# Peptides against a protein of PDB entry 7C96, part 9

Target 1, 73 residues: chain A of PDB entry 7C96
Amino acid sequence: PVIPDDFRCPISLELMKDPVIVSTGQTYERTCIEKWLQAGHGTCPKTQQTLTSTVLTPNYVLRSLIAQWCEAN

## One batch from the design tools (peptide; made by RFdiffusion4, then SolubleMPNN)

Design b1_p10_1_s2 (from b1_p10_1, 6 letters changed)
Fold by OpenDDE base, seed 3:
Structure b1_p10_1_s2 (fold): chain B 73 residues (1-73), chain A 10 residues (1-10)
Amino acid sequence: as target 1 above (73 residues)
Amino acid sequence: ALEEARKIYE
């Protein structure tokens, strides 16, 4: 089945397994955004906005929605 | 800069 766009990481374009929210409110796969930050970048890949924090907040709601979708499909 | 991020990820 077709994976909903909101369930795919903007970077990897794959179904997210560990989605995290950055300071701009955008969500990415943890490993993808961590590699971006480790490379010395301080902006949001999708919006190019400067990140006010490097804290990555787990998106538990999205994780749950993805799990439910995977179970049904 | 998604293109750049994708290059780093791969």
Scores: peptide ipSAE 0.697, ipTM 0.932, DockQ to the pose 0.968
Fold by OpenDDE base, seed 2:
Structure b1_p10_1_s2 (fold): chain B 73 residues (1-73), chain A 10 residues (1-10)
Amino acid sequence: as target 1 above (73 residues)
Amino acid sequence: ALEEARKIYE
């Protein structure tokens, strides 16, 4: 079945397994955004906004929604 | 940009 756009990482374009929220409110796969930050970048890949913090917050709600979708499909 | 982030991810 077709994967909902909201369930795919903007970077990898794959179904997210460990989604995290950055300071701009955008969600990415943890490994993808960590590589971006480790490369010395301090902006949000999607919006180009400067990150006010490098803290990554787990998006547990989205993780749960993805798990439910995977179980049904 | 997303394009640059995708290159780093690969």
Scores: peptide ipSAE 0.692, ipTM 0.931, DockQ to the pose 0.968
Fold by OpenDDE base, seed 4:
Structure b1_p10_1_s2 (fold): chain B 73 residues (1-73), chain A 10 residues (1-10)
Amino acid sequence: as target 1 above (73 residues)
Amino acid sequence: ALEEARKIYE
């Protein structure tokens, strides 16, 4: 089935397994955004806004929604 | 800058 856009990482374009929220409120797959930050970038890939923090917050709600979708499809 | 991020991820 077609993966909902909100469930796909903006970077990998794949179904997220470990979604995390950056300071701008955007959500990415953890491995994707960590590689971006490790490369020396301090901006949000999607919005180009400067990150006020490099803390990555797990998006447990989205993780749960994705799990529910996977069980049904 | 998503294109740049995708290149790094590859």
Scores: peptide ipSAE 0.699, ipTM 0.933, DockQ to the pose 0.967
Fold by OpenDDE base, seed 5:
Structure b1_p10_1_s2 (fold): chain B 73 residues (1-73), chain A 10 residues (1-10)
Amino acid sequence: as target 1 above (73 residues)
Amino acid sequence: ALEEARKIYE
């Protein structure tokens, strides 16, 4: 079935398995955004806003919603 | 800059 847009990582374009929230409020797959940060970038890929922190917060709500969707599809 | 991020991830 078609993957809901909100469940796909803006970078990998794949279903997120470990979604994390950056300081701008955008959510990405952990591995994708970590590689971006490791490359020395300090902006949000989607919005180009400057990140006020490099802390990545797990998006547990989204992780749960994705898991529920996967169980049903 | 999603295109740049995709290149790094690739």
Scores: peptide ipSAE 0.700, ipTM 0.933, DockQ to the pose 0.967

Design b1_p10_1_s3 (from b1_p10_1, 6 letters changed)
Fold by OpenDDE base, seed 3:
Structure b1_p10_1_s3 (fold): chain B 73 residues (1-73), chain A 10 residues (1-10)
Amino acid sequence: as target 1 above (73 residues)
Amino acid sequence: NLEEARKIYE
């Protein structure tokens, strides 16, 4: 089935397994955004906005929605 | 940007 766009990581373009929210409010797969940050970048890949924090907050709601979708499809 | 991020992820 077609995966909803909001369930795909903007970087990997794959279904997110461990979605995390950055300071700009955008969500990415944890491993993808961590690699970006480790490479020395301090901006949001999608918006190019400067990150005010490097803290990554788990997006539990999205994780749950993805799990529910996977179960139904 | 996203293109740069995708290259790093590969």
Scores: peptide ipSAE 0.710, ipTM 0.932, DockQ to the pose 0.973
Fold by OpenDDE base, seed 2:
Structure b1_p10_1_s3 (fold): chain B 73 residues (1-73), chain A 10 residues (1-10)
Amino acid sequence: as target 1 above (73 residues)
Amino acid sequence: NLEEARKIYE
């Protein structure tokens, strides 16, 4: 089935398993954004905006929505 | 950008 764009990580382009929100409000797969940050980058890959914080907040709502979608499809 | 991020990820 076709995966909704909002459920795909902007980096991996795969269905997110552990989605996290960065300071710009964009959501990425945790492993993808962590590799980006560990490489020394301090910007949002999607928007190129400077991150005001490196804190990654779990997107529990999206995780739940993805789980529900997977059960139905 | 996304292109650079994808390069690091792969």
Scores: peptide ipSAE 0.708, ipTM 0.932, DockQ to the pose 0.974
Fold by OpenDDE base, seed 1:
Structure b1_p10_1_s3 (fold): chain B 73 residues (1-73), chain A 10 residues (1-10)
Amino acid sequence: as target 1 above (73 residues)
Amino acid sequence: NLEEARKIYE
């Protein structure tokens, strides 16, 4: 079945396993956004907005929704 | 941007 767009990482374009929220409110796969930050970037890849924090907040709700979708499909 | 981020991810 087709993966819902909201379940795909904007960077990897793959189903997210460990989705995290950045300061701009956008969600990415943890490994993808960490590589971006480690490369010295301080902006949100999707919106180009400057990140006010490098803290990555786990998106537990989305993680759960993805798990439920995977179980059903 | 996303294109640059994807290059790093690869």
Scores: peptide ipSAE 0.711, ipTM 0.933, DockQ to the pose 0.972
Fold by OpenDDE base, seed 4:
Formats: structure tokens, sequence, C-alpha cells
Structure b1_p10_1_s3 (fold): chain B 73 residues (1-73), chain A 10 residues (1-10)
């Protein structure tokens, strides 16, 4: 089945397993965005906005939605 | 940007 775009990490383009929200409100796979930050970048890959924080907030709602989708498909 | 992020992810 086709994976909904909102369930794909903008970086990996794969179904997110551990989605996290950055300060800009965009969501990425944790491992992907961590690598980006570790590489010394301080911007949001999708929007190019400067991150006001490097804190990564788990997107539990999306995680749940993805889990539900996986169960149904 | 996304292109750069994808490169370092690979």
Amino acid sequence: as target 1 above (73 residues)
Amino acid sequence: NLEEARKIYE
C-alpha cells in the first residue's frame, strides 16, 4: 500500500518509526534529524528556517497514527 | 536543505 506523505520522513522518505518535532514544527525521523544536527547544521531541512532549539520532541500523535496505519495495511 | 540532509543520511 501507498504510504501517506505525512507519514514519510522528509529526509529518508521512509515510513517514520520515531518521529520527532523540531522547533519549526516540522517532523522528521529521529535518526535523520539527529545526523543533520550532528553535522553542525542549525536549520530545518524542509523549511531552511533557523532552529530556535535543538530539542527534539517526540510526535506521539503521529507515531500512533502511523502504528494504526501499519496495523490496517 | 533536504537535499543536503539526504546526502548525509545516506
Scores: peptide ipSAE 0.706, ipTM 0.931, DockQ to the pose 0.975

Design b1_p10_1_s4 (from b1_p10_1, 4 letters changed)
Fold by OpenDDE base, seed 1:
Structure b1_p10_1_s4 (fold): chain B 73 residues (1-73), chain A 10 residues (1-10)
Amino acid sequence: as target 1 above (73 residues)
Amino acid sequence: SLQEAQEIYK
């Protein structure tokens, strides 16, 4: 079945397994955004906004929704 | 940009 757009990482374009929220409010797969930050970037890939923090907040709600979707499909 | 991030991700 077709993966909902909200469940796909903007970077990997794949179903997110460990979604995290950056300071701009955008959500990415943890591994993808960590590689971006480790490369020395301090901006949000999707919006190009400067990140006010490098803290990555787990998106538990989205993680649960994705899990539910996977079980049903 | 997203493109740059995608290239790093590979």
Scores: peptide ipSAE 0.716, ipTM 0.940, DockQ to the pose 0.961
Fold by OpenDDE base, seed 4:
Structure b1_p10_1_s4 (fold): chain B 73 residues (1-73), chain A 10 residues (1-10)
Amino acid sequence: as target 1 above (73 residues)
Amino acid sequence: SLQEAQEIYK
């Protein structure tokens, strides 16, 4: 089945397993955004906005929705 | 940019 766009990481383009929200409100796969930050970047890859914080907040709702989708497909 | 992030990830 076709993966819903909202369930794909903007960086890896794959189904997210551990989605996290950055300060701009965008969601990425944890490993992808961590590599970006570790490389010395302080901006949101998708929007290019400066991150007001480097805190990564787990997107539990999305994680649950993805899990439900995987069970049905 | 998003492309730069993709390059770092792969």
Scores: peptide ipSAE 0.716, ipTM 0.939, DockQ to the pose 0.980
Fold by OpenDDE base, seed 2:
Structure b1_p10_1_s4 (fold): chain B 73 residues (1-73), chain A 10 residues (1-10)
Amino acid sequence: as target 1 above (73 residues)
Amino acid sequence: SLQEAQEIYK
């Protein structure tokens, strides 16, 4: 089945398992964005905007939606 | 950029 674009991590291009939201509002797979931040970057990969915070917020709604989609497809 | 992030990830 075709994976919805909103369910794919902008970095890995794969179905997200642990989606997290950065300060710019963009969502990424946790492991992908953590590697980016640990490499010393302070910007949002997708928008290039400077992150006002490095706090990563779990996107539980999206996580649930992805789980529901996987169950049905 | 996304490209840079992808390169770090792989």
Scores: peptide ipSAE 0.715, ipTM 0.939, DockQ to the pose 0.973
Fold by OpenDDE base, seed 3:
Structure b1_p10_1_s4 (fold): chain B 73 residues (1-73), chain A 10 residues (1-10)
Amino acid sequence: as target 1 above (73 residues)
Amino acid sequence: SLQEAQEIYK
């Protein structure tokens, strides 16, 4: 089945396994956004807004929803 | 941008 857009990382375009929320409210796969930050960037890839914090908050709800979807498909 | 982020990721 086709992966729902909301379940795909904006960067990898793949199903997220460890989704994290950045200060702008956007969600990315942890590894993708960490590589972006490590490269010296301080903006949100999707919105180009400056990140007010580099804290990455696990999106547990989305993680659970994705797991449920994978189990059913 | 997303494109730049994608290039760094791959």
Scores: peptide ipSAE 0.716, ipTM 0.939, DockQ to the pose 0.973

Design b1_p10_2_s1 (from b1_p10_2, 4 letters changed)
Fold by OpenDDE base, seed 5:
Structure b1_p10_2_s1 (fold): chain B 73 residues (1-73), chain A 10 residues (1-10)
Amino acid sequence: as target 1 above (73 residues)
Amino acid sequence: MVADLPNFVP
């Protein structure tokens, strides 16, 4: 079925498996945002805001919600 | 740090 927009990574546009939050509050697939940062970017892919930190915070609630959705679909 | 929310505002 159609994947909810909130469950898709803004970069890959695919269902997130390991969602992480950046300093702007946006959530991305870990591997995607890590590649972005490793490429030398210092901004949020979705909002273009400058990142105040490169720390990535696991979004466990979203991970759980996605897992539940996957089980049902 | 761990975020137990769908959205997080630092």
Scores: peptide ipSAE 0.028, ipTM 0.571, DockQ to the pose 0.094
Fold by OpenDDE base, seed 3:
Structure b1_p10_2_s1 (fold): chain B 73 residues (1-73), chain A 10 residues (1-10)
Amino acid sequence: as target 1 above (73 residues)
Amino acid sequence: MVADLPNFVP
C-alpha cells in the first residue's frame, strides 16, 4: 500500500523506523539526520532554518502511528 | 525535496 507522506523521512523518502524531531520541529529518520549533522551541516534539511540545537528528540507518537500502520498493512 | 539537495546524498 501507499505509505503516507508524513511517515516518510524527508531525506531518505523511506518509511521511518526511528523518527526524531530537530529543533525546528521537523521529523527525520535518526540515521539520516545524524549523517547530515556529522557532515557539518547546521541547518534543517527541509526548511533550511538554522538549528538552535543539535539535540534529536524521539518522536514517540509518530513511531507508534507508523507501527500501527505497518501492522494494519 | 530534501533528497534533491546538491550538498547531501542520502
Scores: peptide ipSAE 0.051, ipTM 0.707, DockQ to the pose 0.126
Fold by OpenDDE base, seed 4:
Structure b1_p10_2_s1 (fold): chain B 73 residues (1-73), chain A 10 residues (1-10)
Amino acid sequence: as target 1 above (73 residues)
Amino acid sequence: MVADLPNFVP
């Protein structure tokens, strides 16, 4: 089945399993964004904006939506 | 130098 774009990590381009929100409001797969930050980057991969914080907030709503989609497809 | 999204592989 075709994976909705909003369910794919902007970095891995794969279905997100543990989506997290960065300070810019964009969502990424946790492991992907953590590696990006650990590599010394301080910007949002998708928007190029400087991150005001390195805190990663779980996107529980999106996680639930993805789970529901996976169950149905 | 800034990394580009298309070239980043975690």
Scores: peptide ipSAE 0.049, ipTM 0.685, DockQ to the pose 0.073
Fold by OpenDDE base, seed 1:
Structure b1_p10_2_s1 (fold): chain B 73 residues (1-73), chain A 10 residues (1-10)
Amino acid sequence: as target 1 above (73 residues)
Amino acid sequence: MVADLPNFVP
């Protein structure tokens, strides 16, 4: 089945396993966004907006939704 | 911090 776009990391384009939210509200796979930040970038990969913080917030609801989808497909 | 919504808009 086709993976819903909202379940794919904007960076890797793969199904997210550990989705985290950045200050702009966009969600990425943790490892992807961490690498982006570690490279010295201060913007949101998807929106190009400047990040007001580099804190990453776990998106547990999305994580659960993805898990449920994987169980059904 | 924890997000309890599928989408978060600060």
Scores: peptide ipSAE 0.027, ipTM 0.573, DockQ to the pose 0.095

Design b1_p10_2_s2 (from b1_p10_2, 4 letters changed)
Fold by OpenDDE base, seed 5:
Structure b1_p10_2_s2 (fold): chain B 73 residues (1-73), chain A 10 residues (1-10)
Amino acid sequence: as target 1 above (73 residues)
Amino acid sequence: MVADLPNFQP
């Protein structure tokens, strides 16, 4: 079935398994955004906004929603 | 204005 856009990582375009939120409020797959940051980037891949912090916050609600969707599809 | 995902948890 078609994966909801909100469940896809903006970087990999794949279903997220470990979604994390950056300072701009956008959510990415942890490994993807970590690679982006490690490459020396200081902006949000999707919005191009400058990150005020490099702290990554787990999006547990989204993780749960994705898991529920996967169980049904 | 910044677009955030609805499931954001601070």
Scores: peptide ipSAE 0.029, ipTM 0.569, DockQ to the pose 0.153
Fold by OpenDDE base, seed 1:
Structure b1_p10_2_s2 (fold): chain B 73 residues (1-73), chain A 10 residues (1-10)
Amino acid sequence: as target 1 above (73 residues)
Amino acid sequence: MVADLPNFQP
C-alpha cells in the first residue's frame, strides 16, 4: 500500500519509526535529524528556518498513528 | 516534552 506522505520522514523519505518535532514544528525521524544537528546545521531541513532550540520533542500521536496504519496494512 | 498532536505548529 501507498505510505501517507505525513508518515514519511522529510529527510529519508522512509516510514518514520521514532518521529520527533523540532522547534519549527516539523517532524523528522529521530536518527535523521540528530545526524543533521550533529553535522553542525542550525536550520530546519524542510523549511530552512533557523532552529531556536535543538530540543527534540517525541511525536507520540504520530508514532501511534503510524503503528496503527502498519498493523492494518 | 511530548507532542499530543500528529502535526505541531508553533
Scores: peptide ipSAE 0.028, ipTM 0.582, DockQ to the pose 0.096
Fold by OpenDDE base, seed 2:
Structure b1_p10_2_s2 (fold): chain B 73 residues (1-73), chain A 10 residues (1-10)
Amino acid sequence: as target 1 above (73 residues)
Amino acid sequence: MVADLPNFQP
């Protein structure tokens, strides 16, 4: 079945395994956004908004939803 | 909409 767009990382376009939320509220795969930040970028890849923080917060709700979807599909 | 990043795209 087709993977819901909200379950795909905006960068890798793959099903997220470790989704994290950035300061703009957007969610990315942890490894993708970490590489982006390590490259010296200070903006949100999707929105181009300046990040007010480089803290990455685990999106446990989305992680759970993805797991549930994988179990059913 | 997806990110158009030359070094971070699949």
Scores: peptide ipSAE 0.051, ipTM 0.698, DockQ to the pose 0.146
Fold by OpenDDE base, seed 4:
Structure b1_p10_2_s2 (fold): chain B 73 residues (1-73), chain A 10 residues (1-10)
Amino acid sequence: as target 1 above (73 residues)
Amino acid sequence: MVADLPNFQP
């Protein structure tokens, strides 16, 4: 079935397994955003806004929703 | 602008 856009990482375009939220409120796959930050970038990949923090917050609700979707499809 | 997060725990 078609994967909902909200369940795809804006970077990898794949179904997220470990979604994390950046300071701009956008959600990415953890490994993708970590590589982006490690490369020296200080902006949000999707919005190009400057990150006010490099802290990555796990999006557990989305993680659970994606897991439920995977179980049903 | 910071995005809204409907799928986010408190």
Scores: peptide ipSAE 0.025, ipTM 0.550, DockQ to the pose 0.143

Design b1_p10_2_s3 (from b1_p10_2, 3 letters changed)
Fold by OpenDDE base, seed 1:
Structure b1_p10_2_s3 (fold): chain B 73 residues (1-73), chain A 10 residues (1-10)
Amino acid sequence: as target 1 above (73 residues)
Amino acid sequence: MVANLPNFVP
């Protein structure tokens, strides 16, 4: 089945397993955004906005929605 | 704004 765009990581384009929110409000797969930051980037991959914080907040709502979708499809 | 980053390999 077609994976909803909002369930795909903007970096890997794969279904997110551990989605996290950055300071700009965008969501990415944890592993992907961590590698982006480790590469020396201080901006949001999608918006190119400067990150005001490197804190990654788990997106539990999205994680749950993805899990529910996976169970149904 | 970038739509996605298919060239970035994690």
Scores: peptide ipSAE 0.044, ipTM 0.677, DockQ to the pose 0.136
Fold by OpenDDE base, seed 3:
Structure b1_p10_2_s3 (fold): chain B 73 residues (1-73), chain A 10 residues (1-10)
Amino acid sequence: as target 1 above (73 residues)
Amino acid sequence: MVANLPNFVP
């Protein structure tokens, strides 16, 4: 079935397995955003806003919603 | 504007 856009990483466009929130409030796949940051970028990939922090916060609610969706489909 | 970045697929 069609994957909801909110469940796709803005970078990989794939279903997120370990979604994390950046300082701008956007959510990405952990691996993708970590590579972005490691490449020397200091902006939010989707919004181009400067990140006020490089801390990545797990999006547990989204992780759960995705897991539920995967189980049902 | 806000956009996806499919060209940065690891």
Scores: peptide ipSAE 0.048, ipTM 0.678, DockQ to the pose 0.120
Fold by OpenDDE base, seed 5:
Structure b1_p10_2_s3 (fold): chain B 73 residues (1-73), chain A 10 residues (1-10)
Amino acid sequence: as target 1 above (73 residues)
Amino acid sequence: MVANLPNFVP
């Protein structure tokens, strides 16, 4: 089945398992964005906007939607 | 695969 674009991590291009939201409002796979930050980057990978915080907030709604999609497909 | 992002080295 075709994976909805909104369910894919902008970095890995894979179905997200642990989606997290950055300060710009964009969502990424936790592992991917953590590696990006650990590499010393301070911008949003997709938008290139400067991050006002390095706090990563779990996107529980998206996580649930992805789980439901996986269950149905 | 990984998306081609500026200055990113996983």
Scores: peptide ipSAE 0.048, ipTM 0.692, DockQ to the pose 0.122
Fold by OpenDDE base, seed 4:
Structure b1_p10_2_s3 (fold): chain B 73 residues (1-73), chain A 10 residues (1-10)
Amino acid sequence: as target 1 above (73 residues)
Amino acid sequence: MVANLPNFVP
């Protein structure tokens, strides 16, 4: 089935398993964004905006929506 | 409009 774009990580282009929100409001797969930050980047991959914080907040709503989609497809 | 990033592969 076709994966909704909002369910794909902007970095890996794959269905997100552990989506997290960065300070810009964009959501990424946890492992992807962590590696991006560890590589020394201080910007949002998708928007190129400077991150005001490196805190990663779990996106539980999206995680649930993805789980529901996976169950139905 | 900014799309996904296929360039960075961790």
Scores: peptide ipSAE 0.047, ipTM 0.669, DockQ to the pose 0.100

Design b1_p10_3_s1 (from b1_p10_3, 3 letters changed)
Fold by OpenDDE base, seed 3:
Structure b1_p10_3_s1 (fold): chain B 73 residues (1-73), chain A 10 residues (1-10)
Amino acid sequence: as target 1 above (73 residues)
Amino acid sequence: SLEEVRESIF
């Protein structure tokens, strides 16, 4: 079945397994955003806004929704 | 763009 767009990482375009929220409120796969930050970038890939923090907050709600979708499909 | 980001990371 077709994966909902909101369940795909904006960077990898793959189903997110460990979604995290950045300071701009956007969600990415942890591995993807960490690689971006480690490369020396300080902006949000999707919005190009400057990140006010490098803290990555787990998006548990989305993680749960994705798990539920995977179970049903 | 997101495409450029994807190409730079992978």
Scores: peptide ipSAE 0.613, ipTM 0.919, DockQ to the pose 0.852
Fold by OpenDDE base, seed 4:
Structure b1_p10_3_s1 (fold): chain B 73 residues (1-73), chain A 10 residues (1-10)
Amino acid sequence: as target 1 above (73 residues)
Amino acid sequence: SLEEVRESIF
């Protein structure tokens, strides 16, 4: 089945397994955004806004929704 | 762009 756009990482375009929220409110796959930050970048990949914090907050709601979708498909 | 970001990471 077609993966809902909201369930795909904006960077990898793959189904997210460990979605995390950055300071701009955008959600990415943890491994993708960590690689971006480790490369020395301090901006949001999608919006190009400067991140006010490098804290990554787990998006548990989205993680659960994705898990439910995977079970049904 | 997001494409450039993707290419830089992978």
Scores: peptide ipSAE 0.616, ipTM 0.920, DockQ to the pose 0.862
Fold by OpenDDE base, seed 2:
Structure b1_p10_3_s1 (fold): chain B 73 residues (1-73), chain A 10 residues (1-10)
Amino acid sequence: as target 1 above (73 residues)
Amino acid sequence: SLEEVRESIF
């Protein structure tokens, strides 16, 4: 089945397993965004905006939606 | 671009 775009990480383009929200409000796979930040970058990959914080907030709602979708497809 | 980001971490 076709994976909804909103369920794919903007970086890896794969179905997210551990989606996290950055300060700009964009969501990425935790592993991907952590690699980006650890490489010394301080901007949002998708918007290029400077991150006001490097804190990553789990997107539990999206995680649940993806899990539900996977059960049905 | 997102493509450049992907190439830089993978």
Scores: peptide ipSAE 0.607, ipTM 0.918, DockQ to the pose 0.865
Fold by OpenDDE base, seed 5:
Structure b1_p10_3_s1 (fold): chain B 73 residues (1-73), chain A 10 residues (1-10)
Amino acid sequence: as target 1 above (73 residues)
Amino acid sequence: SLEEVRESIF
């Protein structure tokens, strides 16, 4: 089945397994955004806005929605 | 672009 766009990481384009929210409010797969930050970048991949923090907040709601979708498909 | 980001980390 077709994966909903909102369930795909903006970077990897794959179904997110561990979605995290950055300071700009955008959500990415944890491993993807961590690689980006570790490479020395301090901006949001999608918006190019400067991140005010490098803290990554788990998006539990989205994780749950994706899990529900996976169970049904 | 997101494509450039993807190519830079993968």
Scores: peptide ipSAE 0.618, ipTM 0.921, DockQ to the pose 0.870

Design b1_p10_3_s2 (from b1_p10_3, 4 letters changed)
Fold by OpenDDE base, seed 4:
Structure b1_p10_3_s2 (fold): chain B 73 residues (1-73), chain A 10 residues (1-10)
Amino acid sequence: as target 1 above (73 residues)
Amino acid sequence: SLEEVRKSIF
């Protein structure tokens, strides 16, 4: 089945397994955004806004929604 | 762009 756009990482374009929220409110796959930050970048990949914090907050709601979708498909 | 970001980390 077609993966809903909201369930795909904006960077990898793959179904997210460990979605995390950055300071701009955008959600990415943890491994993708960590690689971006480790490369020395301090901006949001999607919006190009400067991140006010490098804290990554787990998006538990989205994680659960994705899990439910995977079970049904 | 997001495409450039993708290319840079993979």
Scores: peptide ipSAE 0.618, ipTM 0.922, DockQ to the pose 0.866
Fold by OpenDDE base, seed 2:
Structure b1_p10_3_s2 (fold): chain B 73 residues (1-73), chain A 10 residues (1-10)
Amino acid sequence: as target 1 above (73 residues)
Amino acid sequence: SLEEVRKSIF
């Protein structure tokens, strides 16, 4: 089945397993964004905006939606 | 670009 775009990480383009929200409001797979930040970058990959914080917030709602979608497809 | 980001971390 076709994976909804909103369920794919903007970086890996794969179905997200552990989606996290950055300060700009964009969501990424935790592993991907952590690699980006650990490489010394302080910007949002998708928007290029400077991150006001490097805190990553779990997107539990999206995680649940993806899980529900996977059960049905 | 996102493509460049992907290329840099993978």
Scores: peptide ipSAE 0.617, ipTM 0.922, DockQ to the pose 0.861
Fold by OpenDDE base, seed 1:
Structure b1_p10_3_s2 (fold): chain B 73 residues (1-73), chain A 10 residues (1-10)
Amino acid sequence: as target 1 above (73 residues)
Amino acid sequence: SLEEVRKSIF
């Protein structure tokens, strides 16, 4: 089945397993955004906005929605 | 771009 766009990481384009929210409000797969930050970048990949914080907040709601979708498909 | 980001980390 077709994966909903909101469930895909903007970077990897794959179904997110550990979605995290950055300071700009965008959500990415944890491993993807961590690699980006480790490379020395301080901007949001999608919006190019400067991150006010490098804290990654787990998107528990989205993780649950993805899990529900996976169970049904 | 997101494509450039993808290419840079993989």
Scores: peptide ipSAE 0.625, ipTM 0.924, DockQ to the pose 0.861
Fold by OpenDDE base, seed 3:
Structure b1_p10_3_s2 (fold): chain B 73 residues (1-73), chain A 10 residues (1-10)
Amino acid sequence: as target 1 above (73 residues)
Amino acid sequence: SLEEVRKSIF
């Protein structure tokens, strides 16, 4: 079945397994955003806004929703 | 763009 757009990482376009929220409120796969930050970038890939923090907050709600969807499909 | 970001880190 077709993966809902909100369940795909904006960078990899793949189903997220470890979604994390950045300071701008956007969610990415942890591995993807970490690679972006490690490359020396300080902006949000999707919005180009400057990140006010490098803290990555796990998006547990989205993780749960994705898990539920995967179980049903 | 997101496409450029994708190409950059992969």
Scores: peptide ipSAE 0.620, ipTM 0.922, DockQ to the pose 0.862

